# Designs tried in a protein design run: peptides against a protein of PDB entry 3H8D. Part 202

Target 1, 122 residues: chain A of PDB entry 3H8D
Amino acid sequence: DMKRQQRFFRIPFIRPADQYKDPQNKKKGWWYAHFDGPWIARQMELHPDKPPILLVAGKDDMEMCELNLEETGLTRKRGAEILPRQFEEIWERCGGIQYLQSAIESRQARPTYATAMLQNLL

## One batch from the design tools (peptide; made by RFdiffusion4, then SolubleMPNN)

Design b2_p28_3_s4 (from b2_p28_3, 10 letters changed)
Fold by OpenDDE base, seed 4:
Structure b2_p28_3_s4 (fold): chain B 122 residues (1-122), chain C 122 residues (1-122), chain A 28 residues (1-28)
Amino acid sequence: as target 1 above (122 residues)
Amino acid sequence: as target 1 above (122 residues)
Amino acid sequence: SAEERAKEERFEAWLRSRGMVPLPMEDP
């Protein structure tokens, strides 16, 4: 659906245990989200000391942000929005194509812009 | 036309006369472009020592980039692409809304995504 | 606005529930 705007965001985070430590002892991670219109299609988390987490709509709904885009406040957070390629580059490196492909094949993925683009590519 | 992708780019430049000077003596400017699909819709230039230059398709074709988006190589230049708001924020501050409006009213502007959005807003 | 602040707080709370404490971002 060409009508729905595809938007991408990222924010840095630290672990709760590091919250009150000196800056040099705070290990930083990154939370990523792809919104297909108002709803999240893909979520990705880069953690400082464990493997990346990839999540896709339908399959991973319980672990993904349940807020619509407007409710997140991300569109109003300076520096949070990123270009599509800034998301996709990391997604691809983390094995996101294979992850989403498997979710489609297992019939777990909810149809989104992301699923449509992948199915166009394959 | 929802089919045409709206994309925005910026690149830094220096004056030819500064090309061989020490870095501290190079005054940097910024070149901006808005592409409505393959063709440029708006161009903007921030200069170090003169007023900004605003250009819109139809009115200012002879001063604007004549290459289509693919020919420019901008899509392949790391860091060149920017978010829509990164362009619009500067465009607005430089008086771009009024400039494009005047171009429409004088019947000099070529119809683009930019003209359509402005006419929707006014 | 109060509504915008509430949205920010809800999102932050969600992140925290997942073990992520958001950090301020630098200006572009």
Scores: peptide ipSAE 0.345, ipTM 0.611, DockQ to the pose 0.693
Fold by OpenDDE base, seed 2:
Structure b2_p28_3_s4 (fold): chain B 122 residues (1-122), chain C 122 residues (1-122), chain A 28 residues (1-28)
Amino acid sequence: as target 1 above (122 residues)
Amino acid sequence: as target 1 above (122 residues)
Amino acid sequence: SAEERAKEERFEAWLRSRGMVPLPMEDP
């Protein structure tokens, strides 16, 4: 159903080991999520000291947020919601197109708005 | 084509008559636009001293922005793009659902993402 | 509400389980 609402969110985070350090020693990362309706379609993690993590529905379900959108409380978290392009720009920069494409080609990706858009583009 | 990109924008404006007044005497309005792909689907204007103006594609084409999205330069104007809900909340508050619904019922509305969503809701 | 707080706590717990401690958003 391509009429589902596409919503994007971003949450800053720190490592557990940095939890009790001084602010200047807390290295910040960013957790990103694309929700296709109530369920997550893509997840992306920008870590302060390791490569970005890209995750797509179907392939990476065990590593992705298992909560539906309402359960996350993200819609009520001020500042968490971002524009689609704010997600997509980072996604593309991190190689997300190729990652999702390969997941589709290997038939590991679950159909989502993201897969549909990519298959429309290519 | 429900795969078109839905993008929303907001621009503050002042009345031409206030153009050269002191800042404290410039009453600000807000111009809103919903683009369904390259073309505007809905336009909304919040004026400082008159009722809001609601416009929908097909019915109000002559009063709506005639430029396609790229021609407007809105995508390159920092701070102009807004979240869908930032548009929809104001749209709903101004009676936009009823306005679009009546335009659909009278067969004056051009099919857009907005009309499809409304017909999905009702 | 209590339910909303519970949702936030569950999400935070999930993030932590993945090695991420969420930070508060910047106040607008």
Scores: peptide ipSAE 0.347, ipTM 0.627, DockQ to the pose 0.522
Fold by OpenDDE base, seed 1:
Structure b2_p28_3_s4 (fold): chain B 122 residues (1-122), chain C 122 residues (1-122), chain A 28 residues (1-28)
Amino acid sequence: as target 1 above (122 residues)
Amino acid sequence: as target 1 above (122 residues)
Amino acid sequence: SAEERAKEERFEAWLRSRGMVPLPMEDP
């Protein structure tokens, strides 16, 4: 749908346990989101000491951002928005293509730009 | 067309006459490009001492980048790629919507993502 | 605006609920 903008964001985070430690002792993670219009399509979390988490709409709704894009305030957070490729590169490295494909095949994925794009490429 | 990626770039430039002047005396311009897949759809130039230049494919082909995206090397130039909104914001400020609209109405514009998007919004 | 700040706080709260404490973004 041409009316839905594809927008991508990332936010650095630390673990609660590291919250009050010295900067050098804070292990940084990154939260990524792909919004297909107002609604999240994909979420990805790079944690410092555990495997990355890939989430796709429909399948992983309960673990994904429940706020619409406007409600997140991400569009107003300087530096949060990233290029599509900046998201996709990490997504691909983390096995996102396979993950999303499986979600589609199992009929767990909600149709989004992401699912459509993958189904177009395959 | 879902297969065509929309990519946006900006490159700073200086006037030839300023090329060898001290940095403080170099007036910087900005060259912007919107590529609809491999081919340029829109070009925009912000010059230091003259009005901005807006160019749309079909109408202004002779004044626009003649290289396809890959040939430009822009995708390999760090910092050149920008977010769609970063382009559109300037485009809008410079009257790009009206410019493109006129080009469409006069049948001068080559159909691109840009024309389609505008025609979708109107 | 106050509403926008509230949204940011809400989002931060959500992140925290998931075990992520957001850090300030670096100024470009």
Scores: peptide ipSAE 0.346, ipTM 0.625, DockQ to the pose 0.563
Fold by OpenDDE base, seed 3:
Structure b2_p28_3_s4 (fold): chain B 122 residues (1-122), chain C 122 residues (1-122), chain A 28 residues (1-28)
Amino acid sequence: as target 1 above (122 residues)
Amino acid sequence: as target 1 above (122 residues)
Amino acid sequence: SAEERAKEERFEAWLRSRGMVPLPMEDP
């Protein structure tokens, strides 16, 4: 019996408007993703000048990465993969537990490893 | 239902004889561990001047870390935790698949996540 | 491979469509 692998990734980014500015004027953000097997379970965005964005599968599909893990190329991008805690620490700080819990309770969340873990925790 | 977490760690080491030598004369080795939940499943050692050492639970218990994960303090040691692939890549290069397979076939290996994954793979 | 590069480019394009211009990763 094969279990779905939980893998986490992050990508630094800048805003389009900052592309051609001096490095000191490029405000960095971070894009995070949690993949439950081939499919995304959670997405998170840390922007330089607006509130963090939290997204969970089922509820926020239209705003989340539509590519499966293989299609993203993230597994082949050096430095992109991170440890679970590197994701969870930020997720928690941004209110991810409450956000996902609310999505579950409202029946908006697609069941994933993330929902299962949260339901076991609470 | 909670699943046992698979966690991987590595620690650099030097030989006791090199402790007080100049940095350029300290030959570095690497100690690796795979924990299946609280208990070690695989251990691996890369030595500067001898063949890699591969160890699997059940077969090599006397040579492996006898502490549970919490007792090791590895989870609290910055930089010690690594991604699964960072372990597996070295494990494979050192003949770990064959080694573990042989341990399973000889009934020496304690069932772990590692044995299960290998048996599913082959 | 060319296929892998194409996948990476597609993902980067997706990020850009969402207003994120990806930066290169730090070298180890």
Scores: peptide ipSAE 0.346, ipTM 0.617, DockQ to the pose 0.568

Design b2_p28_4_s1
Fold by OpenDDE base, seed 5:
Structure b2_p28_4_s1 (fold): chain B 122 residues (1-122), chain C 122 residues (1-122), chain A 28 residues (1-28)
Amino acid sequence: as target 1 above (122 residues)
Amino acid sequence: as target 1 above (122 residues)
Amino acid sequence: MNEEGLFKGKYVPLEPEDAPDADVEIKE
């Protein structure tokens, strides 16, 4: 149902190996999530020293957030929620359109708001 | 169509009489807009010295923004776009739920994403 | 925030940056 609320979140992170280092030695990444209603539709992980990780529901379920939106606490985390465009801009730059398209074509992607929007765009 | 993009904007304003006063004497208000796709669905005006103004499409068309979203330039105005909750929180505090409900009941409100969401909530 | 469910041990979260467009309510 496209009436579901689309919500986007971003959390900065560091690697476990860096957590006890000096701030200057902590390489920051960014974790992004798109929730289509209660369920995650897309996840994206930006790294300072390796290619971005793109994940889509259905295909990458085991590598994605395993909690529904309410369980995550993201909606209660000040500064975590971002505008749709803030997610999409990065998603596009990382090749997310092609990634999701390929997942749809291979019948791996679960239907989400993201898959529906892509199908309308193509 | 609930597949339409819901976008929310906020613009600060000052009264015409204050525009040439010292900054400390400029009383700031806030203009809010909810666009359901290209068309405005709700508008809200916060004033420093009078009650808020609530406006809904269909009922208040003549008092609302007359431009479609692209014509407004809001999407190109840095810092103007806000999260849905940033609009809804203020809308609720200003009595927007009751205002929109009354407009629906009186058959004055044009069907929008906002009217549909309210109907699902009630 | 449930870190384990979000990151599955891959990452340690930091505090998000403040939203640049914070809402300011006008009080009467």
Scores: peptide ipSAE 0.289, ipTM 0.654, DockQ to the pose 0.360
Fold by OpenDDE base, seed 3:
Structure b2_p28_4_s1 (fold): chain B 122 residues (1-122), chain C 122 residues (1-122), chain A 28 residues (1-28)
Amino acid sequence: as target 1 above (122 residues)
Amino acid sequence: as target 1 above (122 residues)
Amino acid sequence: MNEEGLFKGKYVPLEPEDAPDADVEIKE
């Protein structure tokens, strides 16, 4: 439903193994989430030393955030919320369009704002 | 039309009289704009030494941005675009709800996303 | 923030970075 609010979030992270290292030895990654209303539609994880992880609702539920938006606390975390383009630019560069398209074609993707937008473009 | 993209921008400004003063003597203001698709719906100006200025499309056209969104260059200005709530929080605090409501009641406000949202709430 | 629900133990979160505001000032 295009009437649902689309919200995007980004959280920097480190690996558990780097937790107690000196700051210069902590390699930062980025966790991204797209919420279509209360529920996650897409998730993306950038790593300093391996390929990005792309996840879409319906296909990758087991690997994605399991909370609704309110339960996450993201809306209360200062600096976590980002503009749509700040998500989409990275998503596109990481091959997200192709990934989501494949999930739609295989009928693994749950319908979301993201699937609807892609279907409008293709 | 609720299908139009709602985008918000913020630009700092200084008074002309402060242009050549030392940095510590320049009082910063903030210019805000809400674009409902290509056209401005609301404008807001925060001043360091006087009340805020609130402007709504239809009523205040002569005092508002006269360019469409693309012509402004705001979308190409790094750091200018802000989240909806970053605009709305200030708008509400400055009495924007009452101002827009009055413009609607006087039939001076041009229909926009902002007028529609207000009418949904009242 | 609910770390377990977001990361499922994969990552340790850090504080988000603030986006910079526009630094070019305009005349009133």
Scores: peptide ipSAE 0.289, ipTM 0.648, DockQ to the pose 0.619
Fold by OpenDDE base, seed 4:
Structure b2_p28_4_s1 (fold): chain B 122 residues (1-122), chain C 122 residues (1-122), chain A 28 residues (1-28)
Amino acid sequence: as target 1 above (122 residues)
Amino acid sequence: as target 1 above (122 residues)
Amino acid sequence: MNEEGLFKGKYVPLEPEDAPDADVEIKE
C-alpha cells in the first residue's frame, strides 16, 4: 500500500578487520536502507575499496536486513535516519534504477514502493 | 494520490522589528511546512512570545504559503528540509491533530495526505 | 540498534554523523 511510510537510514561502518586499528587506518563505508513500511525494500552498501553493493527485496533477501524496522532500532538511533533524496541520490549514482529494473524484469523483485515508483518512472 | 512525495521543511525566522537588533535581542521563531506533492498541506509557526500557529490546507489557504514547492526554493535551501517526524513531533505537541480533525469535521479541510493519515489514525 | 540483524556480521557500525538539529521550545 502506498500509504506506508517510506523511511531511509544510513549507518557508517568499518570492516571487522579494521575495528582495532588506528582511526587513520580504518576504511569507512556506508550502509543504507530503505524501509517501505516495516519491511526493507532496498539496501545499499558503499565501500572505500570495492564497488557498491545494491540489494532489492525479493531478489537479495538473504543478504539484506532480516529485521523489521522496529526491531532494527534504527528509528531510535539518532542521526541514522536520512531524507529520501539522500538515499535516492546515491542509489541512482550506483545504478540502482537499472539494478531494480533488472530484478523486476527477471521476476525476482518483490513488489515494494520502490518497484512501483520505478514503474511510474518508465 | 498517496504516491505523492511528502516533504517537510523548517525555516528559522525573526520578527521584522528585530531584524536590525543585536543577535541577543533577536527572538527566533520557526516556520514549518508540509508539502503533499507540490502543494502545501500543513503549515506551522512557532513564536517566542505567542502561541503556535497551526494552518491546514483548505481552511487556512489565505494564511499559508501560496507557492508550490518548486517555487518556494525550499528544496534548494540547504538544511531547510527535515524528516517527517521532525515536523510531526512539533505538530502533535501544538495540538495539530485536533486542529486538523476539527477542520475536517467542519468540512473546511482540503483532502491531503495529512487528512488521510488522520482518518487512518482514528 | 540490532547490529546482527542489520549487518549480519559483515560490518562494524560507527556512530552516524550528527546532523544539525535545532531544538524548538513551544510556548503557549
Scores: peptide ipSAE 0.289, ipTM 0.656, DockQ to the pose 0.323
Fold by OpenDDE base, seed 2:
Structure b2_p28_4_s1 (fold): chain B 122 residues (1-122), chain C 122 residues (1-122), chain A 28 residues (1-28)
Amino acid sequence: as target 1 above (122 residues)
Amino acid sequence: as target 1 above (122 residues)
Amino acid sequence: MNEEGLFKGKYVPLEPEDAPDADVEIKE
């Protein structure tokens, strides 16, 4: 159903090992999520010291958020929600288009708003 | 045409009289805009030392942004675009619903996405 | 926020940045 609300979120994070370090020694990363209606369609994890992690529904389900959007509490977290372009810009820079395309071609991707948009673009 | 893109923007401002003061003596306000397609539908100004200013298309045209969205450069200004709720939350708190409703009832409001949404809500 | 469901123990979340207009006084 293409009428589902598309919502995007971003949460900064630190590594568990940095939890008790001084602030200057905590390397911050960013966790991104695209929700297609109640369920996550794409996830992205930016790290200060390793390559980005890209995840798409169907292929990477066990590594992605398993909660529906309401269960996450993201909609109630001030500053967590971001504009679509704030997600897409980073997604594109990280090679997300190719990643999702490959997942579609290998028949690993579950159909989502993201897969539909990509298929319309190509 | 209800298929026009709804986009929202926020820009901080300082008073002209504070332009050459030290940073601690500059009182910051906020300028908000709702664009219904290429044209502004609502404008809102938050001041640190006076009541908010609310403006709606049709009624307040001469006090509102007269540029189309592309002409403003807002779409190219990093951090200027905001989520719909970031506008609506402040709009509601400033009495924007009543302001727009009164403008509709007095036949001063030009029909926009905002007027349509309000009419659906009431 | 359900941290375990989002991060599955991989990360410790930090607080997002507040909106810059949060400190502006407005009507109630």
Scores: peptide ipSAE 0.286, ipTM 0.652, DockQ to the pose 0.316

Design b2_p28_4_s2
Fold by OpenDDE base, seed 2:
Structure b2_p28_4_s2 (fold): chain B 122 residues (1-122), chain C 122 residues (1-122), chain A 28 residues (1-28)
Amino acid sequence: as target 1 above (122 residues)
Amino acid sequence: as target 1 above (122 residues)
Amino acid sequence: MNWEGLFKGKYVPVEPEDAPDADIEIKE
């Protein structure tokens, strides 16, 4: 059902290898998630020193968050939730449209709000 | 048309009298706005030293933002846009539901997304 | 928070950063 809530989250991270380094030697990345109702539809990981990682439901399930939204605790974490455009702006810059389109064309993508929106745009 | 974008903004403010005081002597307030498409539907002002001000379209037009959303530049100000719940939580806490309800009952409120949502809730 | 379920051991979380707000002057 496409009436589900669309919610977006962002969490900064460091690499495990940087965990015990001085703050100046910790390189921060950003983890992004789009939840279509209770389940993740898209995930994006920005790294300071390598290309972004784009993930879409159906194709990348093994690499994406496996928790439902309630189980994550994201809705209860202050500062984690972001506006849709804060996700989409980065998604677009990272080639997310083409990535999701390719996943749809290869029939690897699970239908989500994101796939529906893209299909309407094309 | 109720398909319009609902966008919410928050801007901190200081009183004109505090403009030239030391930072420790500046009391910060918060200005909130709900835009139903291009026009403001609700406005809210939190003051450090007096009760909150609640304003609704139709009733309080003379006291509310008279600029359309594009003219405000709010969409281009970093950190100005907030999530709907960040507005609604404060609105509810300040008695906004009762304020808007009273404005609807007295036929002072202009129909907006906010009035429609309240009518559906009651 | 269930960080293991989110990150699957790839990352260590840090606290999110808040963007600074623009100030305005409100007339009394």
Scores: peptide ipSAE 0.285, ipTM 0.655, DockQ to the pose 0.585
Fold by OpenDDE base, seed 4:
Structure b2_p28_4_s2 (fold): chain B 122 residues (1-122), chain C 122 residues (1-122), chain A 28 residues (1-28)
Amino acid sequence: as target 1 above (122 residues)
Amino acid sequence: as target 1 above (122 residues)
Amino acid sequence: MNWEGLFKGKYVPVEPEDAPDADIEIKE
């Protein structure tokens, strides 16, 4: 159902190995998630020193958040929620369209709002 | 089509009479809009010294923004776009649910994403 | 927040950056 609420979130992170280093030595990354209603549809992880990680529901379930949206607490964390375009702009730059398309074609992607929107554009 | 992008905006305003007053004498209001795709679905205005104004498509067309979303330039104004919940929270506080419901029942409301969502909840 | 369920031990969270509100005054 395309009437489900699409919500997007971003959380900055550091690597566990940098946890106790001086601030200047903590390399910041960014964790992103797209929720199609209560369930995660897409996830991506930006790193300062390695390629971005892209994940889509169905294909990458074991590497993605295991909680429903309410269980995460993201909706209650100030500054975590972002606009759809703030997610999509990064997603596109990271090759997310091609990644999701490939997952659909290989029949690895679970149907989501994201898969539906992509199929409407192709 | 419920696949249309729902976008929300907020702009502060001052009254024309306060235009040339000192900053401390300029009473700030807030203009809000919900766009269902390119077309406005809901509008509301918060004032410092009068009740909020609620407007819905179909019923209040003559008082609402006459431009499509692209023509407004809102998408290009930094800080103007807000999260859906930032709109809905204020909408609910201002009695927007009842206002839209009354417009639907009186057959004054034009069908929008907002009307569809409300009818799903009732 | 359930960071373990979110990150699965891959990352340590830091505070999100707050975006400042834009003040673009218009005349009614």
Scores: peptide ipSAE 0.285, ipTM 0.664, DockQ to the pose 0.515
Fold by OpenDDE base, seed 1:
Structure b2_p28_4_s2 (fold): chain B 122 residues (1-122), chain C 122 residues (1-122), chain A 28 residues (1-28)
Amino acid sequence: as target 1 above (122 residues)
Amino acid sequence: as target 1 above (122 residues)
Amino acid sequence: MNWEGLFKGKYVPVEPEDAPDADIEIKE
């Protein structure tokens, strides 16, 4: 079977409460996603004023994007797609390895490219 | 044999004559490179005031970067690496397919990932 | 873009920092 394409995306965001503030008062966050083929495998949300949110498929489905990759429109959004390393670097810095490992060990993680890679690494 | 990693880079440049001009008077160009493993396969230069320059390994070696990928430091320059599609989109728009095809037909092109992909496409 | 499905109302998107290539006139 053809290996699913791994694609990574990043979208800057602001809080809804800040949307009408002056630019200098808008605290910018970053939304990240890893898609394993059409389906999201990992999601990460960086906030300016609270801890990062790490999400993995299976465990955190209800908090993650519900749309398949095509439905999101991310592939058509200029500048949204990023290199794998750009995602992984932040993921690692935020403790994503440990988070995903814990999800695997607790049998909460849905098998994805991410889980497979981690299992190969450990 | 392990397939060589295909990596793509983009760096903005200004004309030497413009280096000391005010920012508004600096005409920005873009330098692109495709590395097939450690070695450059394609180079592309977008200029603000002249036609794009397309270069392919074998044919245009003397006009292309002489440094291997590690020597360039591109891998260590933040924001320099781009997605394959970001390179290919511009390459295609500039007539790169035809350029490379001509180089292959004239037996000037060094075999690279790029030549192989084109031959598979045609 | 389906921002609502992506963010589930949690966030308001802004433009990505990665700017696209400048428009260049390409003569064929």
Scores: peptide ipSAE 0.285, ipTM 0.648, DockQ to the pose 0.294
Fold by OpenDDE base, seed 5:
Order: sequence, then C-alpha cells, then structure tokens
Structure b2_p28_4_s2 (fold): chain B 122 residues (1-122), chain C 122 residues (1-122), chain A 28 residues (1-28)
Amino acid sequence: as target 1 above (122 residues)
Amino acid sequence: as target 1 above (122 residues)
Amino acid sequence: MNWEGLFKGKYVPVEPEDAPDADIEIKE
C-alpha cells in the first residue's frame, strides 16, 4: 500500500568524543530519516570529516533506526520534521539514487515508498 | 476540489523604515502564507511591535498576496517552505480559528481548504 | 525521545537548527 504517510526528519548530532568539548570543537553532523508509514525506509548521516552514510531498509536494517515512528518520539520533537524535498535534495547529492538502485538490483532492499518511486522513475 | 496541494511558507521581513539601519535596529517580522493549490488561502503577519495580522481569502483579498504560488517564487526560495503544523501552530495562537470562523459566518470567506477543514472541526 | 534506538549509540544529539530564511519585503 503506497498510501502510507511519508514523513522526514533531521537531527543534528556530535560525536560522543566531542560532547564534553567547547562548542567550537564540536564538529556537527546531521542525521536524516525517511519514514514510510510507521517504519523507516531510508536513513542518511552527514559528517563533517568523512563521506555521507546512506542506508536503506532491508539492506541496512542493523544500522538503521529499529523503532517505529511513534516509538522514536520524532513526531513530538519540535524542529525535527522536515519537508520531503529537504531530505531528497541531500539524498540525491549524496548518491542516494544509485545506492538505492543498487540495493534493489541486488535484492537487498525491501519494498518501500522509496523503492517504488525509484522504479517509477527508471 | 479538496485534493489540491496545501503548501505553507514563512519569510522574515523588516519594516521599510528600518531597511537602511544597522542590523540591531532592524526589528524583524514574519510573513506566513498558506496556499491552497496555486492561490493563497490564508496569510499571517507577525510584527515586533503590534498585534498579529490575520488575513483570509475572500475577506482580505486586497491585503493578501495577489500572485499565484508560482509567480511568488516561494517554491524556489530555499528555506521559505514550512510544514503545515508550523503554520497552524502560529495561526491558532494568533486567534486564526476564530478569525476564519467569523469570516465564514459573515459570508466573507471564500471556500478554501482552510474553510473546509474548519467546518469539519466544528 | 529514544536516542539510543534512533542513533544506535553512534551519535549524541543536539537541538535542531532551523534553515536560514531569506529576507523579503512584504505588501503594505
């Protein structure tokens, strides 16, 4: 069912080793998530000093959020939710299309809204 | 047709008289808009030194954005688009529900997604 | 918030930041 609500979230983070340092020494990263209904479909992690991490459901389940959307508390966290395009723009720039496509072709990606949209585009 | 895309935008502004002053002397306001498809349905203005201004289609057309959504360039302005709740939360706090309700009862408000949602709530 | 379930212990969260807004002039 592709009528599930698509919701996107972004949370800034710092590395555990930096949490007790001065603000100027805390290198900020960004954690992104796409939820297809209650379950995560895509996750993305931007770092100040290494390449982005891209994760897709089915392939990267162990590294992705394991909570359903309601369990996360993201919907109740002010400023966490973002527009679809705010996620997709970064996803595209980070090579997310190719990453998800490869996961589909290798049969590693489980079907989500993201996989369906990609297959409609190709 | 209530299947039109609902999009919300927020832009900061300064008073015309403050545009040539130092940044510390520029009192910032916030302009909000709700577009029901291509046309504006609600507009809201937060000012630093006066009460909020609430405007609804049909009643306040002369004071509202006269451009269709594409003409505004808002969809192409990075950071301008906001989530529905980011608009609605401010709208509610400013008395927007009562304002729109009064406009409906007086037959001043034209039918929009906003009027339909309000009538479903009551 | 369940940060451990979200981040799997990889990161420490900080408060979200709003995207920068562009200034405009509004109708009188």
Scores: peptide ipSAE 0.286, ipTM 0.657, DockQ to the pose 0.667

